# Designs tried in a protein design run: peptides against a protein of PDB entry 2AUS. Part 167

Target 1, 323 residues: chain A of PDB entry 2AUS
Amino acid sequence: ADIKREVIVKDDKAETNPKWGFPPDKRPIELHIQYGVINLDKPPGPTSHEVVAWIKRILNLEKAGHGGTLDPKVSGVLPVALERATRVVQALLPAGKEYVALMHLHGDVPEDKIRAVMKEFEGEIIQRPPLRSAVKRRLRTRKVYYIEILEIDGRDVLFRVGVEAGTYIRSLIHHIGLALGVGAHMAELRRTRSGPFKEDETLVTLHDLVDYYHFWKEDGIEEYIRKAIQPMEKAVEHLPKIWIKDSAVAAVAHGANLTVPGIVKLNAGIKKGDLVAIMTLKDELVALGKAMMSTQEMIERSKGIAVDVEKVFMPRDWYPKLW

## One batch from the design tools (peptide; made by RFdiffusion4, then SolubleMPNN)

Design b2_p21_5_s3 (from b2_p21_5, 11 letters changed)
Fold by OpenDDE base, seed 4:
Structure b2_p21_5_s3 (fold): chain B 323 residues (1-323), chain A 21 residues (1-21)
Amino acid sequence: as target 1 above (323 residues)
Amino acid sequence: SAAEAAARARFDELLARARAR
């Protein structure tokens, strides 16, 4: 998620009309909620689905979805996409995750050996999914991006770990315990990051949401609920982006595929088949789609389908039809 | 469970210690 993607400008003269659309920072509160994502601090105990159901009740919403399941006992960062933004969770499912884990060792191990062995688990690891996972129980490679040991106290090891989506921390800890020769188990787990969502000032509890909704509905104070909800564009910050002309926005919002002439600027390193975010010049999310060309092909070609549009988010009326 | 409560308390303790360094 932290890779700054280079931006290649294809049309340096492309302007945007300030009267069209609703930039992420300028949405009326009702519209902001309709296109919102909550960075929820999931409490330990409930399922991710129960928490989503509670948010829907608290905020009087018809639809919501989460950016990747946390087990009942696991706390921390659970992105919850609201209403018209609900489908943006598809961008968060494949995103990298960070956790803080408490590993309990089943025997005494010298600290230097703990540090050395845990460092060997950085990089590619072979995992078998748990029996209860919706994923086919095949051996698969997963990337551990980093392991940071925070505390070692006797048999307790607190560590931060950055991982590829669908890496099982419980399985990682089990394998670390085997490599240490004493065995280990996961005592506690908290998710501290899910793609662009992390522990920061945007992280809110279920109690915060109750209070902030009350302040809005009873006291007319929208500030708190506005800050508690992130724009849906936050949920695609980690994706490669393609920015389009104002004249192309309404067509894409109607479900037309993005053609090469509509591109103003794009991120480097897009490959054919990548999930990409189609953005306005005001950084509004129009749609998610599948790249049909590489970045290089989108630069070199004068015509053709650049993106197969899979999910439209933008309303059809925010930009005029200019075709 | 008592074991889960103890594990959470230990997690919070060690995390607080790590943040104080």
Scores: peptide ipSAE 0.571, ipTM 0.955, DockQ to the pose 0.939
Fold by OpenDDE base, seed 1:
Structure b2_p21_5_s3 (fold): chain B 323 residues (1-323), chain A 21 residues (1-21)
Amino acid sequence: as target 1 above (323 residues)
Amino acid sequence: SAAEAAARARFDELLARARAR
């Protein structure tokens, strides 16, 4: 999520009409909710689906979806996309994850050996998905980006771990325990990050949402519920972006593919096949799509399909039809 | 379970210790 992406400007004279669209900071509360994502602190116990159903009841919503399943016993960062933003979760599914885990060792191991062995698990690992996974139980490679040991106390090891999406921490701990020669199990797990969503001031509980909705509906105070809901654009911060002309926005909002002439600026390092966010010059999310060109091809070419539009978020009427 | 409650308490204890450094 912390990938600094260079921005390449293709059209430095492109302006945006301030009367068109609804920038994330200028959405009325009802519209903000319709295009919102909650950084939920999922409690231990309920399924991620039960928690989404509770949020829908609390906030009187028709639709919501989560940015990647947490097991019932796992707490922490669960992005919940609301209403018209519900499908933005597709941007979060492939995003890296961070966890804090408590590993319990089944025997005594010197701390130096624990530290040495855990460092060897940074990098590529081979995993088999658990039985409960919707993924076929085939061996697959996953990346462990980092392991940070927080505490070692006897047989208990608290550590932070950054991983590729769909890495199983329980399986990682099992393999660490085997490598230590004593065995180990996962005693507790908390997710501390899901792409751009982390443990910060935006993290809210189900109780917070009950109270904040009450303050809005009964007391007329919208400030708390407004702060508890992030704009859907937050859910795409980790993606490579393409910013488009005002004249291209309505076409993309109608489901047309993005063509090269519509591009004003773009991130460096886009590859063909990458998931990209199509943005307005006001940083509004228009659509998600698949890059059909590299960044270099989008710069050098005068025409062609730059992005195959997979999911539109922006309403068709926010920008005028100019074709 | 009692074992799950103990594991959570131990997690919270060690996490609090780690944050205090």
Scores: peptide ipSAE 0.583, ipTM 0.956, DockQ to the pose 0.948
Fold by OpenDDE base, seed 5:
Structure b2_p21_5_s3 (fold): chain B 323 residues (1-323), chain A 21 residues (1-21)
Amino acid sequence: as target 1 above (323 residues)
Amino acid sequence: SAAEAAARARFDELLARARAR
């Protein structure tokens, strides 16, 4: 999520009509919910699926989906995409994660040795998915981006860890324990980040959602439920973006592939095959798609399919058909 | 479980210490 992406402008004269679309900050509350993502503080105990089912009941929703499973015992940041935004979770599944973990050592180890060995686990690690994982149990490499030791108290080690999606912290702690020679287990785990979603003022509980929905429905106060739900565009902040002309929006919203003439600006470093977000000039998410060209090819070419549109989010009527 | 509650309490304690630095 923290990769600063340069924005390359292809058409510096492109304007947008302020009357078209619904910018993320200007959606009526019902529409905001339909295109929303909750930064949920998942409690320990329930499955991520049970929590999604509860949110659907609390908010009277037909559909919702989560941005990456947390085990029942694991608490913290669970992005839950609502209704029309439900499919945006596919942008979050591959996103990096951060956790705070309590590791309990099965023997006494000098602090300096703990620090030295844990630092060696920064970088590429080899993991095997757990038996209970829906993922094929093949050995796979995963990135540990950073390990920050927060506290060492006897056999208890509290640490922050940034990891590639689908890194198993339980397995990491097991391997750290083996490298220390005493063994270790994961005593507690909290997810503190899932891509663009982190522990901040947007983090809400299930109880908060009950109360905030009540305030809206019974008291007519929409402010709390509005703040508790992020726009779906938040869920794509970490993706490379392509911004398109107003004249291209309706075609893409109908499922047409994005062609090079429709591009106004784009992020640097897009590669062929990358998942990209197609945005309006008002930063509205139109669609997710697969880049069929690099950034450089999208700049240099005058024609061709830039993005194979896989998932449309924007309603077909927010922008006029200009073809 | 009592062991899970103790681990949670220990986690919260150590996290509070880390935030106070």
Scores: peptide ipSAE 0.569, ipTM 0.954, DockQ to the pose 0.932
Fold by OpenDDE base, seed 2:
Structure b2_p21_5_s3 (fold): chain B 323 residues (1-323), chain A 21 residues (1-21)
Amino acid sequence: as target 1 above (323 residues)
Amino acid sequence: SAAEAAARARFDELLARARAR
């Protein structure tokens, strides 16, 4: 999520009509909720599915979905996409994750040895998915991006870890314990990041959502519930983006593939097969799709399908049909 | 369980200590 992608401008004269669309920060409250994502602090105890069902009841919603399962005992960052935004979670499933973990060692180990061995687990690790995983129990590689030791107190080691999606922290701690020669187990786990969602001022509890919904419905105060819900565009901040002409927006909103002439600007480093976000010049999410060209091909070519549109989010009427 | 409550309390203690540095 922290990789600043270069923006390449293909059409520097392209303007956008201010009367068309609904920019993320200018949606009426009902529309903001329909296209919203909650950065939820999931409590320990309930499943991620139970928490989504509670949010649906609290906010009187028909649909919602989460950006990647947390085990019942695991707390912290659970992105919950609402209503028409529900399918934006597909952008969050493959995103990197960060956790803070408490590892308990089964014997005494010198602090210098703990630090040295844990540093060796940065990089590629071999994992087998747990028995309860819907994923086939085949050996697979996963990347550990970083390990930061926060505290060492006797046999207790508190650490931050950044990992590739579908890395099992319980399995990592088990292997660290084996490498230390004493064994270890995961005593506690909290997720502190899921792609663009982190522990910040946007993190809210289930209790906050109850109170904020009450303030809106009973007192007419929308400010709190508005701040508690992020625009769906937040859920695609980590993806490479392609910004399109106003004249191309309605076609893509109808499910047409994006062609090269519709591109105004794009991120560098798009590869064929990448998941990309198609944006308006007002940073509204139109659709998610699969890149059919690289960034370089999208610059050099005058025609062809740039993006195979897989999921439309924008309503068909926000921009006029100009075809 | 008492063991799970103790692990949570220890996590919160060590995290508070780490944030105070």
Scores: peptide ipSAE 0.580, ipTM 0.955, DockQ to the pose 0.920

Design b2_p21_6_s1 (from b2_p21_6, 12 letters changed)
Fold by OpenDDE base, seed 4:
Structure b2_p21_6_s1 (fold): chain B 323 residues (1-323), chain A 21 residues (1-21)
Amino acid sequence: as target 1 above (323 residues)
Amino acid sequence: SAAEEERYRRLFEERYAEHKK
């Protein structure tokens, strides 16, 4: 469940000028695409990089990036950030993931034992990254948030699993098989969630994108392509947010660090070192940055650097310079 | 085998479609 973060208001008198910026739902179609993220249903077969290249070709884009690799044989939710939004994938890399997996057991095991053992794998597990991963082959802990057994049919176990980013389901299934004493392998895997992106009405195929782009370019119908592309702000919904004054937006958009006086409201529970989204009062993404203070410090202090701005998304001209 | 992989794929797609409803 997306835990709704509490919002703490620091400045209840702060207003926003409706003439400044481009709220996510009010962007012209070209601008919407430039700041868009596709919730792609990746087919089995191609690599995530090949799929990104195809999207770039289909939509005539220069840049795109994906919100976390799916193996060639793995299908499902692949967020693809477009053009100026490309680097918003940084917010999705650390996000939790959900999968549905088919595990095949190499021997017969009573269902009660399967259920009992799989429940023991909820929580913290120790994993070794596979050789093919760009990640250093150090043992690391990962969280399994939940395992939901959907079906058991003899040696075939269909289950849903929520995991911390960079948990290897293949390795999890291997360890479950070892714990069951018979061994197991991953027969099929689909990703059903990547942070805020899930299997919902926003999920689109490559075929859908071809058709929707055609309807826009040839028939002048923008509705389909508009619905197929989510605003980049969706890609940061799971992050703690800091909302800033209109007078602070242009400075942050120029790459200045966010200082405490610029904060209007913020989420509770921000820790020093957290990735945070800097938002306007119209819920426009200005930048991603690293929190240099906790929520409490941002409330109590009158001055200082609240966020070290790492990546700006907003154009410099959407808000006026007021300094 | 490729045939086993296709069988598992079909089984997965069918059974997951039932649980997605």
Scores: peptide ipSAE 0.333, ipTM 0.902, DockQ to the pose 0.858
Fold by OpenDDE base, seed 1:
Structure b2_p21_6_s1 (fold): chain B 323 residues (1-323), chain A 21 residues (1-21)
Amino acid sequence: as target 1 above (323 residues)
Amino acid sequence: SAAEEERYRRLFEERYAEHKK
């Protein structure tokens, strides 16, 4: 569920200069691409890295990165961050994921038993990463947020599953099969959500990107390519946010830590150690950083480092130096 | 087998398309 975070206003008199910065809705097409994220429908077959390389060729880009690997055979939602936005994928790696899976059972099981057992796998599960993963093969707990059975046809079970980042659906299906007593394997898998990116009107194919780039470069029609690329700010919608004064923006854009006096408003529920997005009053992403205080501490304190700035996205010249 | 994998792919695409409506 998209947890709506409360917004706490610390300075209700803070204004922003409309001449400074480039809000997501006001970026020229070239700048929009430089700070863009594609909600790609990854086809089955290629690796996530091959698909990123194709996008770079199609759109004539120097850099791009993806918001979490899909296996070659897995299709669906692959966020691809472009150029100057490439580093925003770090916000998507820890984000929850949703999949639709086809599980094939190796024996006959009554439907009522399938439903009962699959419901028991909602909540905390213990997994071991597969050998092919770059992750150390330590046992770890992961959360299954929900399992929704879509269809049962004999031994074939189609289901939707919401999971914590780094949950292995193949391993989940294997354990379900063991619990059913007959065994099971993952026949098909599609990712339907990666944090704020889902299957919606923003989902585009590689073919769409070829056509849309052609329409822009040869026909001068930028509308399609503009709609196919989301602003990088979309990739941080699921993070807690801190909005800062215009006078603090340039310092943070130069890599300075955010101090408490720079805060205008912030989300409730920030804890020390959380990944947070530092935003302008125009909802432009300035930087990602680690919270050094809770929301409550940021409200109550008059001074101190609120956020340790880890990744700057905003150019240094979008806002004037006012320090 | 490659044939079984293709069968499951088609079945998945068909069934999932029905549940997207």
Scores: peptide ipSAE 0.340, ipTM 0.903, DockQ to the pose 0.858
Fold by OpenDDE base, seed 2:
Structure b2_p21_6_s1 (fold): chain B 323 residues (1-323), chain A 21 residues (1-21)
Amino acid sequence: as target 1 above (323 residues)
Amino acid sequence: SAAEEERYRRLFEERYAEHKK
C-alpha cells in the first residue's frame, strides 16, 4: 500500500466543472454513508460475517461487505464497505496485510537462533491453505515482506509481519516452529493493516458506531458518524489510478470502456491486466476495471480501449452526458 | 484450555499496548 506511484499528465489544460459530481469530502451524510467504508476494529469472538450483519443493523443498511475474512479469534482491521460501495471490497482482497502475532514455542530456543530463523522467513515461502479454507489446498508461494520481532520472553515471541494477501500466519508460525526444531503455535493474532486501512484515527469499534449513529439520528450531530465512515475512494488508494475528463465520466458511469482520449493523467507502472481505479479530476471513484494497455501504451496511443470497465460505482447522473 | 487462551489474550493485549505507545 505504501507504493508511491508517479503521476504522468497527458493533458495539463484539462479542467473540471465544480458543479458536477460529489467529491469524497463534499457528500451529504446520507450519500457519504451510501458510498462509505468503515475501518472496523473487529473484536475477538464473532465471525467477520456476524460483524457485517451487526453493522447493517446498527446503521440501518441493506447491504455491506468486508475486505477480507478475519477468523473469529482474530481482532483488528476489518474494512467494511457499505451499500453502493459494497463491491469496492474486491480492491482490498489482493492488498497486502500486516499482523501482530504471539507465537508460543513448544521448547526452549536461544534468542539469537529465534531471530536468525525468523529472518529466513522473509521473502518467498511455500504454504498450503488450511483445511477450512475455501481455497483449493494446493501448495502456493506467498511473500513475507518483513518480520519485525517486538519481544521475546522465553518461549513467547511477539512479532509484526507484513504479508502478501492470502498468507496464513498460523501456517507461517507452524513452519517457523518446525525450522526451530521445537514446534510452535499461534497463541494470538491481530490484523493491524489491510491495504490502505491501518490502525489510526479512523479505526472504530462497533460500540463507537452505535453511539455515533445515535448522535446523528437523535441529536442531529453528523460529525462523529461522518468521521467514522471513510469515503469508498479510501479503499482504492493502493491501486493504480487513471484520471479522466469530465466528458468521459458519464460514459464510463454507464458502463462504457475507457478509451485513450478520455485520459487526463495516470499512474506510472500500469501493466496490461492490472486492476485500476478510474477517477474523476475531483478524485471520485467512477469505476474499477482491467487495464487493456500499459501506462506507456496509454501515453503513446491516440485511440483504443485503455480500461475494460468491470464495476461501476458512480451514479449515471452525477456528470452530464456530453456525447 | 479456555484458561490458557484467556491468559494469552491478556498477555498479548498488555504487550501489544506497550509497543503501540
Scores: peptide ipSAE 0.347, ipTM 0.906, DockQ to the pose 0.858
Fold by OpenDDE base, seed 5:
Structure b2_p21_6_s1 (fold): chain B 323 residues (1-323), chain A 21 residues (1-21)
Amino acid sequence: as target 1 above (323 residues)
Amino acid sequence: SAAEEERYRRLFEERYAEHKK
């Protein structure tokens, strides 16, 4: 998520009309909620689905969705996209994740051996999804980006782990235990990051949401609920972006594919087939789509479909039709 | 056991809180 992508400018003279759209930081509170994502601290106990249902009840919402299931016993970062932003969770599913885990070993192992073996699990690992997973139970590779041992206390190992989306920490711990020769199980797990969402000042509890909603509805204080909800654009910060002309926004908002002439600037390193965020010059999310060209092709070509638009978020009337 | 799970939960919360500083 923290990969700073180079921005390549195609049209340095492109301007945006300040009267059009609603920048993420300037939305009225009702509109902010309609296009919001909560960085929820999921408690241990409830399912991710139950938590989403509670948020809908607390905030009087019709729709919400979560950015990737946490097991009932797993706490921590659960992005919950609200109302019109509900579909933005699709951008979070493929995002890298970080966890803190407590592994319990079933036998005594020297600390030096624990450290050595756990370091060997950095990189590509082979996993089989658990039986309860909706994913087909096929062997697959997953990347472990890093393992940081925080503490070793006898048979208990506290560690931080960064992983590719859909890596099962329980399975990782099981394999570490096998490699150590004593076996191991996952005692506790907390998700500390899901793409751009992390443990920071934006992390809120269900209790916080109850209080903040009350302050807004009963006391007229919107500040707390405003801070508790992130703009939907936060949920796409980790994606490669393409910024488009004001004249192209309405067409894309109507579901038209993005063509090369509409591009003002774009991130480097876009490949054909990548999920990309189409943005206005005010950093408003217009749509998600599939890149049909590389960054280089989008620079060099004068014509053609740059992005196959898959999901539109922006209302059709925020920008005028300029065709 | 439920008691063992609760022990691990507390231990995890305590240790993780120390490493958040």
Scores: peptide ipSAE 0.340, ipTM 0.902, DockQ to the pose 0.859

